Peptides against a protein of PDB entry 2Q3Z. Designs and how they scored, part 49

Target 1, 272 residues: chain A of PDB entry 2Q3Z
Amino acid sequence: YVLTQQGFIYQGSAKFIKNIPWNFGQFEDGILDICLILLDVNPKFLKNAGRDCSRRSSPVYVGRVVSGMVNCNDDQGVLLGRWDNNYGDGVSPMSWIGSVDILRRWKNHGCQRVKYGQCWVFAAVACTVLRCLGIPTRVVTNYNSAHDQNSNLLIEYFRNEFGEIQGDKSEMIWNFHCWVESWMTRPDLQPGYEGWQALDPTPQEKSEGTYCCGPVPVRAIKEGDLSTKYDAPFVFAEVNADVVDWIQQDDGSVHKSINRSLIVGLKISTKS
Target 2, 254 residues: chain A of PDB entry 2Q3Z as posed
Amino acid sequence: YVLTQQGFIYQGSAKFIKNIPWNFGQFQDGILDICLILLDVNPKFLKNAGRDCSRRSSPVYVGRVGSGMVNCNDDQGVLLGRWDNNYGDGVSPMSWIGSVDILRRWKNHGCQRVKYGQCWVFAAVACTVLRCLGIPTRVVTNYNSAHDSNLLIEYFRNSEMIWNFHCWVESWMTRPDLQPGYEGWQALDPTPQEKSEGTYCCGPVPVRAIKEGDLSTKYDAPFVFAEVNADVVDWIQKSINRSLIVGLKISTKS

## One batch from the design tools (peptide; aimed at target 1 Q118 S145 N175 F176)

Design b2_p23_5_s3 (made by RFdiffusion4, then SolubleMPNN; from b2_p23_5 with H7D E8N F16L T17P S23E)
Fold by OpenDDE base, seed 5:
Structure b2_p23_5_s3 (fold): chain B 272 residues (1-272), chain A 23 residues (1-23)
Amino acid sequence: as target 1 above (272 residues)
Amino acid sequence: SEDEEFDNKYGEDIDLPGSVLPE
């Protein structure tokens, strides 16, 4: 995983899987230096350089920093996310074919945010950075991926008596979502949680005040241990949330329905 | 960079990657 520079990112839907080739390029000229710059501009380094540097031997610490720094939310991070199909003042997320150009653009423009990214772009750049720093990492695609905003393990829709969705949709399900898994020990947890850890660099929700997510043991998610740091409930919801429709009747009654054919977290795929 | 909220208002647009319409 650390040594591979070429790969595929899986996209599409659970029924119609697609993939794109991606150049991770962690050993390309100057990429390691850019990854080190990324660490040196993170908020924790700016607050206390000595303490930040002393913790960089921990893949848990570094993974969490990278998760936050791949997006430009809250900091001088790499990518600005955009999902409104208006990319004229930058590069369309669909146009990227590798992480190297993104990282070089970021560095060469004084660590200004690169326009634009979406989930697979965030994940791919995070994968490059983590591999460059010696952390075994892979891109993961989750089909029918839930975005739970209120930590209740539900995706909630409000509908009228005719079944029409009411108001602005806040919570949602992606046809696919991408994040990364990194291999590390977890000395900060109880024994048995070493191995693959989920990290999500897409700026979906704040964790401890910063748009970052993880690391959380994949084992904890599989076993439903939601007490495990970091962000176990959120990552669990991405793969296990229930969909709830709140049906509002004219008589003021509210009905709850969870009987959906759409299943959250139907399939998870890793790079190959 | 400034803190920008995650914009999911177009999550129902099936022409965008990642979008799924609820049933």
Scores: peptide ipSAE 0.025, ipTM 0.559, DockQ to the pose 0.079
OpenDDE base, seeds 1, 2, 3, 4: peptide ipSAE 0.025, 0.024, 0.022, 0.024; ipTM 0.568, 0.571, 0.573, 0.576; seeds 1, 3 fail the geometry check

Design b2_p23_5_s4 (made by RFdiffusion4, then SolubleMPNN; from b2_p23_5, 6 letters changed)
Fold by OpenDDE base, seed 3:
Structure b2_p23_5_s4 (fold): chain B 272 residues (1-272), chain A 23 residues (1-23)
Amino acid sequence: as target 1 above (272 residues)
Amino acid sequence: SEDEEYDEKYGEDIVLPGSVLPE
């Protein structure tokens, strides 16, 4: 996980899984230095350098910083996300073949945001950075991945009496979503939560005021322990949310219906 | 060596990257 520079990222759909090759390139020239620059421009360092540096021995702390810094939201982070197929002023997310070019572009342009990324690009760059910093990390793909915005573990749709969706869809289910899992001990938690920790660098929801997510023990997600920091409810919802239809009748009454045709979560990961 | 791990749930299929599943 730390030593592998070439890999694959799973994409497509639950029924038609595909992958793309990706050069993580964590040992290429200058990449480690760029990762260190990433740490040195993070908001916590800028606020209190001594405190930030003293905490860099913690993979929990570093993982959370990297999750926030891979996206450019709230800080001088690496990538700007875009999903509207308008990439003329940058590079299409689909054009990237590795993390190295992205990181070099970021650094060479004075730590300006690189245009553009989507979930697998965010995840792949995070994977590279974390590996550079000595944290075993893998990219994870979740098919039918839910984005819960109100932390209720539900994807909710409002429908009229004819079953037609009403209003804007605030919550969504991606055909696939990518994040990373990193191996670390969790001395900040009760015993037993060491191992794989989920981190999500795609800017979806704020955690403690910053677009970051995790680390949260994969074990906690599997066991349904949503009290475990960080962001257990959000990550749990990505893989386990139920879909609910709120059907409004002409008399103003509302009926709750579980949508059994939309099943959230098909996670794929790799191990050596 | 790489081995795949799966947590399987079945839903609707959309192939395009970054697309939202239909209702």
Scores: peptide ipSAE 0.032, ipTM 0.537, DockQ to the pose 0.165
OpenDDE base, seeds 1, 2, 4, 5: peptide ipSAE 0.028, 0.030, 0.030, 0.017; ipTM 0.548, 0.553, 0.565, 0.496

Design b2_p23_6 (made by RFdiffusion4)
Pose (drawn by RFdiffusion4):
Structure b2_p23_6 (pose): chain A 254 residues (1-148, 151-160, 170-248, 256-272), chain P 23 residues (1-23)
Amino acid sequence: as target 2 above (254 residues)
Amino acid sequence: SEEEELNEEYNLATSNKGEEPVS
């Protein structure tokens, strides 16, 4: 979770899982410096640099900023999202085989966002950043499935959608800032829309808080709960509707 | 219906269009 520089990112579908190898490259030349630069251009550093550097004692603070800076609403984030099959301005999300070239591109262009990312690209870069800084991190994929004239599927078909698969990272740490018992894996989601409140989204939120439905736990628990849960009910006339099943085959490299 | 669903899941896995809205 810290030292291994290559891994697998799972894609495809719940029935046909694809294992895409990936070069996280967290110890390649210039990557650590790029990661320290990423911290020093974060909006909290601009607001109060002395405090920002002091808070870097916390993997909660750093994990939030690190993952949060990958797809940042501010122009200084690492990647720009796109899902319309129109990637000519730059580079397709399906092309990358690693996080390193993106990080280097980002540094060389005045810390401007690199086009383009999708959920697994953001998660992959977040893994590289956090593993480089020493926070144990893994990329995780969740699969969702439809069964087909449903209004539910039409509403979605034609960025908090429910996708065929969605990726994020999990990082390992204690949570002295929370009530006791929430140490361990924390979910961090670097996909784009920081929207409700706060400098960043989403996380870190304890995985246990998600499983337990304890959605008042910081940070951004409802956003992560929504990626692995969806409750759908029909009223033809009360009935459970399985046209959409969310939270299947959640996967990570062994 | 089960065969059509399996084929759709296969096409989605092999389309290489990345993540898509559930369909």

Design b2_p23_6_s1 (made by RFdiffusion4, then SolubleMPNN; from b2_p23_6, 13 letters changed)
Fold by OpenDDE base, seed 4:
Structure b2_p23_6_s1 (fold): chain B 272 residues (1-272), chain A 23 residues (1-23)
Amino acid sequence: as target 1 above (272 residues)
Amino acid sequence: DEEKELEKEREIANSGLGQVPVQ
């Protein structure tokens, strides 16, 4: 999880699982230096360098910083996300084959955001950075990944009488989403939550005002402890949300139906 | 149509695109 530089990232869908090779390259020349630059340009460092540096011994703190800095939202972060299939002014997310080129481009262009990333790219870069910093980390792919925007642990679809989805579709289930899990102790939590912690560098929801997510103990998610920082409800929903269909009838009435055909969350973690 | 749905899913899967709504 720290030493392996080559790996695979799972993609596709629950029914059609695919994977791509990925060069994490955490030990390649200059990568560690770039990771340190990443820390030195984070908002917390810029605000109070001494305080930020004093907290870098905490993988919890560092993990959260990296989660925020891998995306360029709110800061001088690494990657700009784009999902509209218009990548002509940059690099298609599907074109990346490793983290090294991304990080080098970022640094070499004065910490200018790199175009473009999607979830697996964000996750892979975060994985590289965290590994560079000595934090055991793996990329996780979650198929049928729920995106809960209202923190009710439900994915709610409004459907007409014909079953067609209506409304703004603010909540959805992704074919797949990627994030990372990092191994760390959690002295900030009750005993027993050491181990794998979920971190999500893809800018999806703000956490305490910043586009970052986690760390949250995988154990907490499995046990349904949603009070556990950070962002337990959101991560929990990604893997465990229930799907509810609100079916509008001809008379305008709405009927609630549990959608049992769509199972949220099929998580695959890499072995390296 | 189940067949059409499966084909669409296969296409999405093969594209490598993530964060595509399943429905």
Scores: peptide ipSAE 0.508, ipTM 0.931, DockQ to the pose 0.520
OpenDDE base, seeds 1, 2, 3, 5: peptide ipSAE 0.428, 0.444, 0.446, 0.446; ipTM 0.867, 0.890, 0.876, 0.903; seed 3 fails the geometry check

Design b2_p23_6_s2 (made by RFdiffusion4, then SolubleMPNN; from b2_p23_6, 14 letters changed)
Fold by OpenDDE base, seed 3:
Structure b2_p23_6_s2 (fold): chain B 272 residues (1-272), chain A 23 residues (1-23)
Amino acid sequence: as target 1 above (272 residues)
Amino acid sequence: EEEELLEKEKEIAESGLGQVPLQ
């Protein structure tokens, strides 16, 4: 988890699983230095360098900082996300073959955002950074990944009488989403939550005002302890949300139906 | 309907894109 430089990232869909090779390159020349620069340009360091540095011994603190800094939202972070298939003014997310080129580009251009990333790119870069910092980390792919925007643990579709989804889709089930899991103790929590912690560097929802997510104990998600910091309800929904259809009839009546055909969450972790 | 959804999912999977809505 900390020594493997080459690996695979799972992609595709639950029924059509694919993978791509990825060079994490955490031991390549200069990469550790770039990871340290990433820490030194984070908003918490800029606000109070002494306080930030004093907290860098905590993998919980560092993990949360890295989650926020891998995306360029709200800060001088590494990657700008784009999902509209229009990448002419940058690099297509699908063209990246490793984290090293991304990190080097970011640093060499004065910590300017690199165009572009999607979930697996964000996750892979975060994995590289966390490994560089000595935190055992793996990339995780979740098929049928739910995006809950209102924290009700449901994915709600509004449908017409013919079953067609109506209006702007605010909540989604993705073909796949990627994040990372890092191994750490959780002295900031009650006993028993040591082990794998989910961290999500893809900008999806704000956590305490910043586009970051986690760390949250994988155990807490499995046990349904949604009070556990950080962002347990959101991560829980990604893997466990129920799907509800609100069906509007011609007469204006609305019928609630539980959609049992859509199974949210099929998580695959890699050993590399 | 199920066949159409399966075909759509296959196309999404083959695109190489992540975070694509299945429906």
Scores: peptide ipSAE 0.611, ipTM 0.947, DockQ to the pose 0.530
OpenDDE base, seeds 1, 2, 4, 5: peptide ipSAE 0.610, 0.511, 0.611, 0.604; ipTM 0.947, 0.924, 0.947, 0.946

Design b2_p23_6_s3 (made by RFdiffusion4, then SolubleMPNN; from b2_p23_6, 12 letters changed)
Fold by OpenDDE base, seed 4:
Structure b2_p23_6_s3 (fold): chain B 272 residues (1-272), chain A 23 residues (1-23)
Amino acid sequence: as target 1 above (272 residues)
Amino acid sequence: EEEKELEKEKEIAESNLGQVPLS
């Protein structure tokens, strides 16, 4: 996980799994220096350098910082996300073949946001950074990934009598989403939560006021312990949300139906 | 209907985009 510089990222959909090669390049020249710059421009460092530096021995702290700094939301982070398929003023997310060019562009342009990223790009860059910092990390692809916005562990669709989805699609099931898992101890939690921790650098929901996510023990998610920091309910929902259809009848009545055809969460963890 | 859903998913997969709604 730390030593492998090349790998694959899974994409596509649950029924049509694809992959792309990716150069993580954590040992390429200057990449470690860029990762250190990333830490030195984070809001916590700018606010109190001594406190930030004193906490960099904690992979929990560093992981959370990196998850926030890989996206440019709230800070001088690396990547600007874009999902509208209009990338003419930047680089298409689909054009990236590795993390190195992204990180170099970011640094070389005075830590200006790189255009553009999507989930796998965010995850891949985070993976590179975390590996550079000595944290074993892998990219994770989750097919049928739920995006729960109201923290009820449900994906709720409002449907008309014909089954057509109505209203604002605030909650969604994605074809796939990517994040990272990092290996670390969790001295801040009860014993047994050491191991893989989920971190999500894609700006989706704010965690404690910042677009970051995790670390949360994969074990906690698997066991349904939603009390564990950080962001357990959100990550849990990504892989385990139930789908509910609210079917509106002609008379205005609404019926709740559990959608069993949509199985949320098919997680693939990379071996490299 | 299942065929239509499958075709839609295939198109989504072939788009090479992530975070595309399945519904």
Scores: peptide ipSAE 0.543, ipTM 0.937, DockQ to the pose 0.548
OpenDDE base, seeds 1, 2, 3, 5: peptide ipSAE 0.439, 0.488, 0.476, 0.473; ipTM 0.890, 0.915, 0.908, 0.912

Design b2_p23_6_s4 (made by RFdiffusion4, then SolubleMPNN; from b2_p23_6, 13 letters changed)
Fold by OpenDDE base, seed 4:
Structure b2_p23_6_s4 (fold): chain B 272 residues (1-272), chain A 23 residues (1-23)
Amino acid sequence: as target 1 above (272 residues)
Amino acid sequence: DEEELLKKEEEIANSGKGAVPLE
């Protein structure tokens, strides 16, 4: 999880699992230096360098910083996300084959955001950075990944009488989403939450005002301890949300139905 | 239609894109 530079990232869907090769390249020339630059341009360092540096011994702190800095939201982060199929002014997220080129481009262009990333790209870059910093990290793919936007642990579909989804689809089940899990102790939590921690660098929801997510103990998610920092409810929903269909009838009435056909969360952790 | 849904999912899977809503 620290030494491997080559791996695979799982993609596709639950029924049609695919993978791509990925070069994490955490030991390639200059990559560690770029990771250190990433830390030195983070908002917390810029605000108070001494405080930031004093906390870099904490993988919890560093993990959270990296989660925020891999995306360019709120800061001089690495990647700009884009999902609308308009990639002509950059690099298609689907074309990346490794983290090294992304990080080098970022640094070489004065820490300007690299266009473009999606979840697996964010996750892969985060994985590289965290590994560079000595934090055992793996990319995780979650199929049928729920995106809960209202923090109710439900994915609510509004459907017409024919079962067609209506509305803006603000809440949804995605074919897949990727994040990372990092191994660390959690001295800031009750005993027993050491181990794998979920971190999500894809800008989805703000955590304490910043587009970052985690670390949250995988154990806490598994056990349903939603009080555990950071962002346990959100990560929990990604893998455990219940799906509810609000079915509109012809008369305008709405019927609530539990959708048992969509099983949220099929997590695959990489061994690379 | 299950077959249609499967085809759509396969298309999504083949797109290489993440964060594609499933119905």
Scores: peptide ipSAE 0.546, ipTM 0.941, DockQ to the pose 0.538
OpenDDE base, seeds 1, 2, 3, 5: peptide ipSAE 0.412, 0.506, 0.493, 0.573; ipTM 0.907, 0.933, 0.925, 0.947; seeds 1, 2, 5 fail the geometry check

Design b2_p23_7 (made by RFdiffusion4)
Pose (drawn by RFdiffusion4):
Structure b2_p23_7 (pose): chain A 254 residues (1-148, 151-160, 170-248, 256-272), chain P 23 residues (1-23)
Amino acid sequence: as target 2 above (254 residues)
Amino acid sequence: SLTDEELLREELPIGTLPDKYYL
């Protein structure tokens, strides 16, 4: 979770899982410096640099800023999202085989966002950044499935959508800032929309808090709970509707 | 238009895939 520089990112569908190899490259030349630069351009550093550097004692703080800076609403984030099959301005999300070239591109262009990312690209870059800084991190994929004239599927078909698959990262740490017992894997989601409140979204939120439905636990628990849960009910006339099943075959490299 | 391989690799809204790729 710290030292291995290549891994797998799972894509495809719940029925046909694809394992896409990936070069996280966290110890390649210039990557650590790029990661320290990423911290020094984060909005909290601009607001109070002395405090920002002091808070770097915490993997909660760093994980939040690190993952949060990958797809940042501010112009100094690492990647720009796009899902319309129109990637001519730059580079397709399906082209990348690693995080390194994106990070180098980003540094060389005045810390401007690199076009383009999708959920697995953001998650892959977040893994590289956090593994470089020493926070044990893994990329995780969740699969969702539809069964087909449903209004539910129409509403979605035609960025908090429910996708065929969605990726994020999990990082390992204690949580002295929370009630006891929430140490371990924390979910961090670097996909775009920081929207409700706060500098960043989403996480870190303990995986256990998600499983337990303890959605008052910081940070951004409802956003992660929504990626692995959806409750759908019909009233033809009360009935459970399985036209949408969310939270299937959640996967990571062994 | 996307190929079957590209459809599996793109992050698409739910319900966009052919039925054969769903459970």

Design b2_p23_7_s1 (made by RFdiffusion4, then SolubleMPNN; from b2_p23_7, 6 letters changed)
Fold by OpenDDE base, seed 3:
Structure b2_p23_7_s1 (fold): chain B 272 residues (1-272), chain A 23 residues (1-23)
Amino acid sequence: as target 1 above (272 residues)
Amino acid sequence: TLTDEELLLSQLPIGSLPSKYYL
């Protein structure tokens, strides 16, 4: 989880699982230095360098900073996400084979955002950075991963009388989604929440005003303790949300139906 | 245009997958 530089990332769907090899490359030349630059350009450092540096001994603090800095939203972060298959002015997310080239490009272009990433690219880069900083980290994949936008632990679809989905479809389920889990103690929480912590560097929802997510104890998610910081309801929903259909009839009445065919969450953790 | 395999390797809404990959 710290020493392994090569691994696999799981993609595809729950019934059609695929994987790609990935070079994390945390020990390659200059990568640690780039990770330190990443810390030195984060908004918290720019606001108060002394305070930021004093907190870098905390993997909780560093993990949260990294989750925010791997994406370029809100800051001088590493990657710009794109999902519309228009990558002509950059690099297709599917063409990356490792984190090293991404990080080097970012640094060599003056910390300019690298085009482009999707979830596994974000997760893989975060994994590299966290490992560089001595935090045991693994990439995880969740199939049928929910994106809850309103913190109600539901994915809600509005449907007409014929069952056709209406509206913006802002709440959605990914075929798969990747994030990272990092091993750390949680002195900021009650005893028992040490261990794997979920961190999500893909810009999905803002946490305390920044596109970041976690760390949240995997145990808290498993046990349904949504009161623990950070972002427990969101991460819980990714793996456990229920799907609800609101079916509007011709007379204007609305019927609530539990969608039992859309099963949210099938999480796979890597062994390395 | 992405192939079916490339779509499977991309992060997509589940409803955007080719029908052969539906649950």
Scores: peptide ipSAE 0.566, ipTM 0.939, DockQ to the pose 0.546
OpenDDE base, seeds 1, 2, 4, 5: peptide ipSAE 0.480, 0.496, 0.499, 0.024; ipTM 0.915, 0.918, 0.917, 0.675

Design b2_p23_7_s2 (made by RFdiffusion4, then SolubleMPNN; from b2_p23_7, 7 letters changed)
Fold by OpenDDE base, seed 3:
Structure b2_p23_7_s2 (fold): chain B 272 residues (1-272), chain A 23 residues (1-23)
Amino acid sequence: as target 1 above (272 residues)
Amino acid sequence: TLSDEELLLAQLPIGSLPSKYYL
C-alpha cells in the first residue's frame, strides 16, 4: 500500500472483469518532489501558506487536498477528464500505463493540466501521490457505479409510455468507477472510524465548493452513517443507490417503479 | 466508435453498453 510501485487496476464490467497493469512509481526520481509541488500550488496554500503547511501532518487534510488537486477543476490540478472519445489534442485515457509520466508532464509544463483522464487515471495518480506522502492507499473499482447528483440516494430515469428514457440528466450509472481508499485515523470523528477512508479524485460533484470527495470512513458507508464527514451520502450512493423509473402514461399520469434489473454497486478492493 | 477492447476499458454510461455487460 505504500511500498508497492506496480499493481493492477480493475476495469470492464461486473460480468467481464478486466485488469491492466499500472506503474504507480511513487519512488521514481523526482516524483516525491512533484507531489510536494502539488501541495504548494493548492488553493489552500495560496490563500494561507502557514495554515496549509501546519495541517499537512493530517492525512485527513492532505487526502482531501489531493482528491481536489488530482483533477484540474477549480485549481492548477493534474488531470483534465474527458469521456467523449475525442482525445486528438492530448493522450487517450486508455493509453496511460502509469502515474509517473502524467505527473512529470504536469510539472514539466508548469503545472498545466494533462489531457486526458478518466476515473482509473484519476484514482491511480491519487494513489501515487498519497503513497508518496506516506499514506497507505489502494485503488478501488466499483462496477455499476452510481453518480447521484441530487443527494437523494436514487438514480432516477424518466420514461415515456413505451419505456424509453427521456431527458439528459447527468445522474447516471457507470459501467465501472474507480476511486481510492486510504488508511488513516479520524481524530475529527467519533472513535471507531479509523481505517480505510474513501477518497474520490474524479470530478463528479462539488464538496464544500470544490471538486473533491472524502475522506469518508468505509465503515460509515457500510453502516449507513450518512452524517459522517466527508461526502458520505455521495459515496454511499455510488455503491448502494436504488434505481427508480418514473413512467409517464398517455393520460399524463406518472407511475413509480423500482428497477430491480439495474443493481448498483459491486466493489473490488485491491490487495496492493 | 469504440473497439471491443475499448468498450471494456473505457469508463462509460451503462446505457452505452449492451445490458448483458452490466445486468
Scores: peptide ipSAE 0.543, ipTM 0.933, DockQ to the pose 0.581
OpenDDE base, seeds 1, 2, 4, 5: peptide ipSAE 0.525, 0.523, 0.542, 0.527; ipTM 0.926, 0.926, 0.935, 0.927

Design b2_p23_7_s3 (made by RFdiffusion4, then SolubleMPNN; from b2_p23_7, 6 letters changed)
Fold by OpenDDE base, seed 4:
Structure b2_p23_7_s3 (fold): chain B 272 residues (1-272), chain A 23 residues (1-23)
Amino acid sequence: as target 1 above (272 residues)
Amino acid sequence: SLSDEELLLAQLPIGSLPKKYYL
């Protein structure tokens, strides 16, 4: 998980799984230096360099910093996300074949955000950075991935009497979503939460004021311990949210219906 | 618009996919 430089990232849908080759390239020339620059331009370093550096021995701390810095939200981070299919002023997220070019572009342009990324690009870059920093990391793809915005562990659709989704709600289910899992101890938690930790560098929700997510023990998610830092409810919802349809009737009344046809969460962990 | 193949490459709201891909 730290030595493999080439791998696959899973895309598509739960029923039509696709994969693409990806060059993580954590050992390519200059990549480690770029990863160190990434740490040195993070807001915590800029605020207090000594404190930031003193905490870099913690993979928990570093993982959280990296999850925030891989996206350019809130900081001089690496990637700008875009999902509207208008990529003419940059690079289509679907055209990237590895993390190295992205990181080099970022560095070579004075740490200017690279256009553009979507979830797997964010995850792959984070994976490269974390591996480069010696943290065993893998990319994870979750099909039918929920984005719970209101922290109720539900994805709620409003539907008319014909079953058509109404309104513009940001809370949604992605066809797929990618994040990373990193292996680390969790001395900040109760015993037993060492192991794989989920980190999400795609800017979806703010965590403690920053677009970052995790680390949260995969075990905590599996066992439903939503009190476990960081961001357990959000990550839990990504893989376990229930889907609820609020069906509007002709008289304007709304009825709740559990949608059993759409199953949230099918997680695939990569091997490296 | 995206082709069916592109729909399997892009991250999209599930509702943006033809039902055959997720139902």
Scores: peptide ipSAE 0.552, ipTM 0.937, DockQ to the pose 0.592
OpenDDE base, seeds 1, 2, 3, 5: peptide ipSAE 0.529, 0.113, 0.529, 0.029; ipTM 0.931, 0.740, 0.927, 0.692; seed 2 fails the geometry check

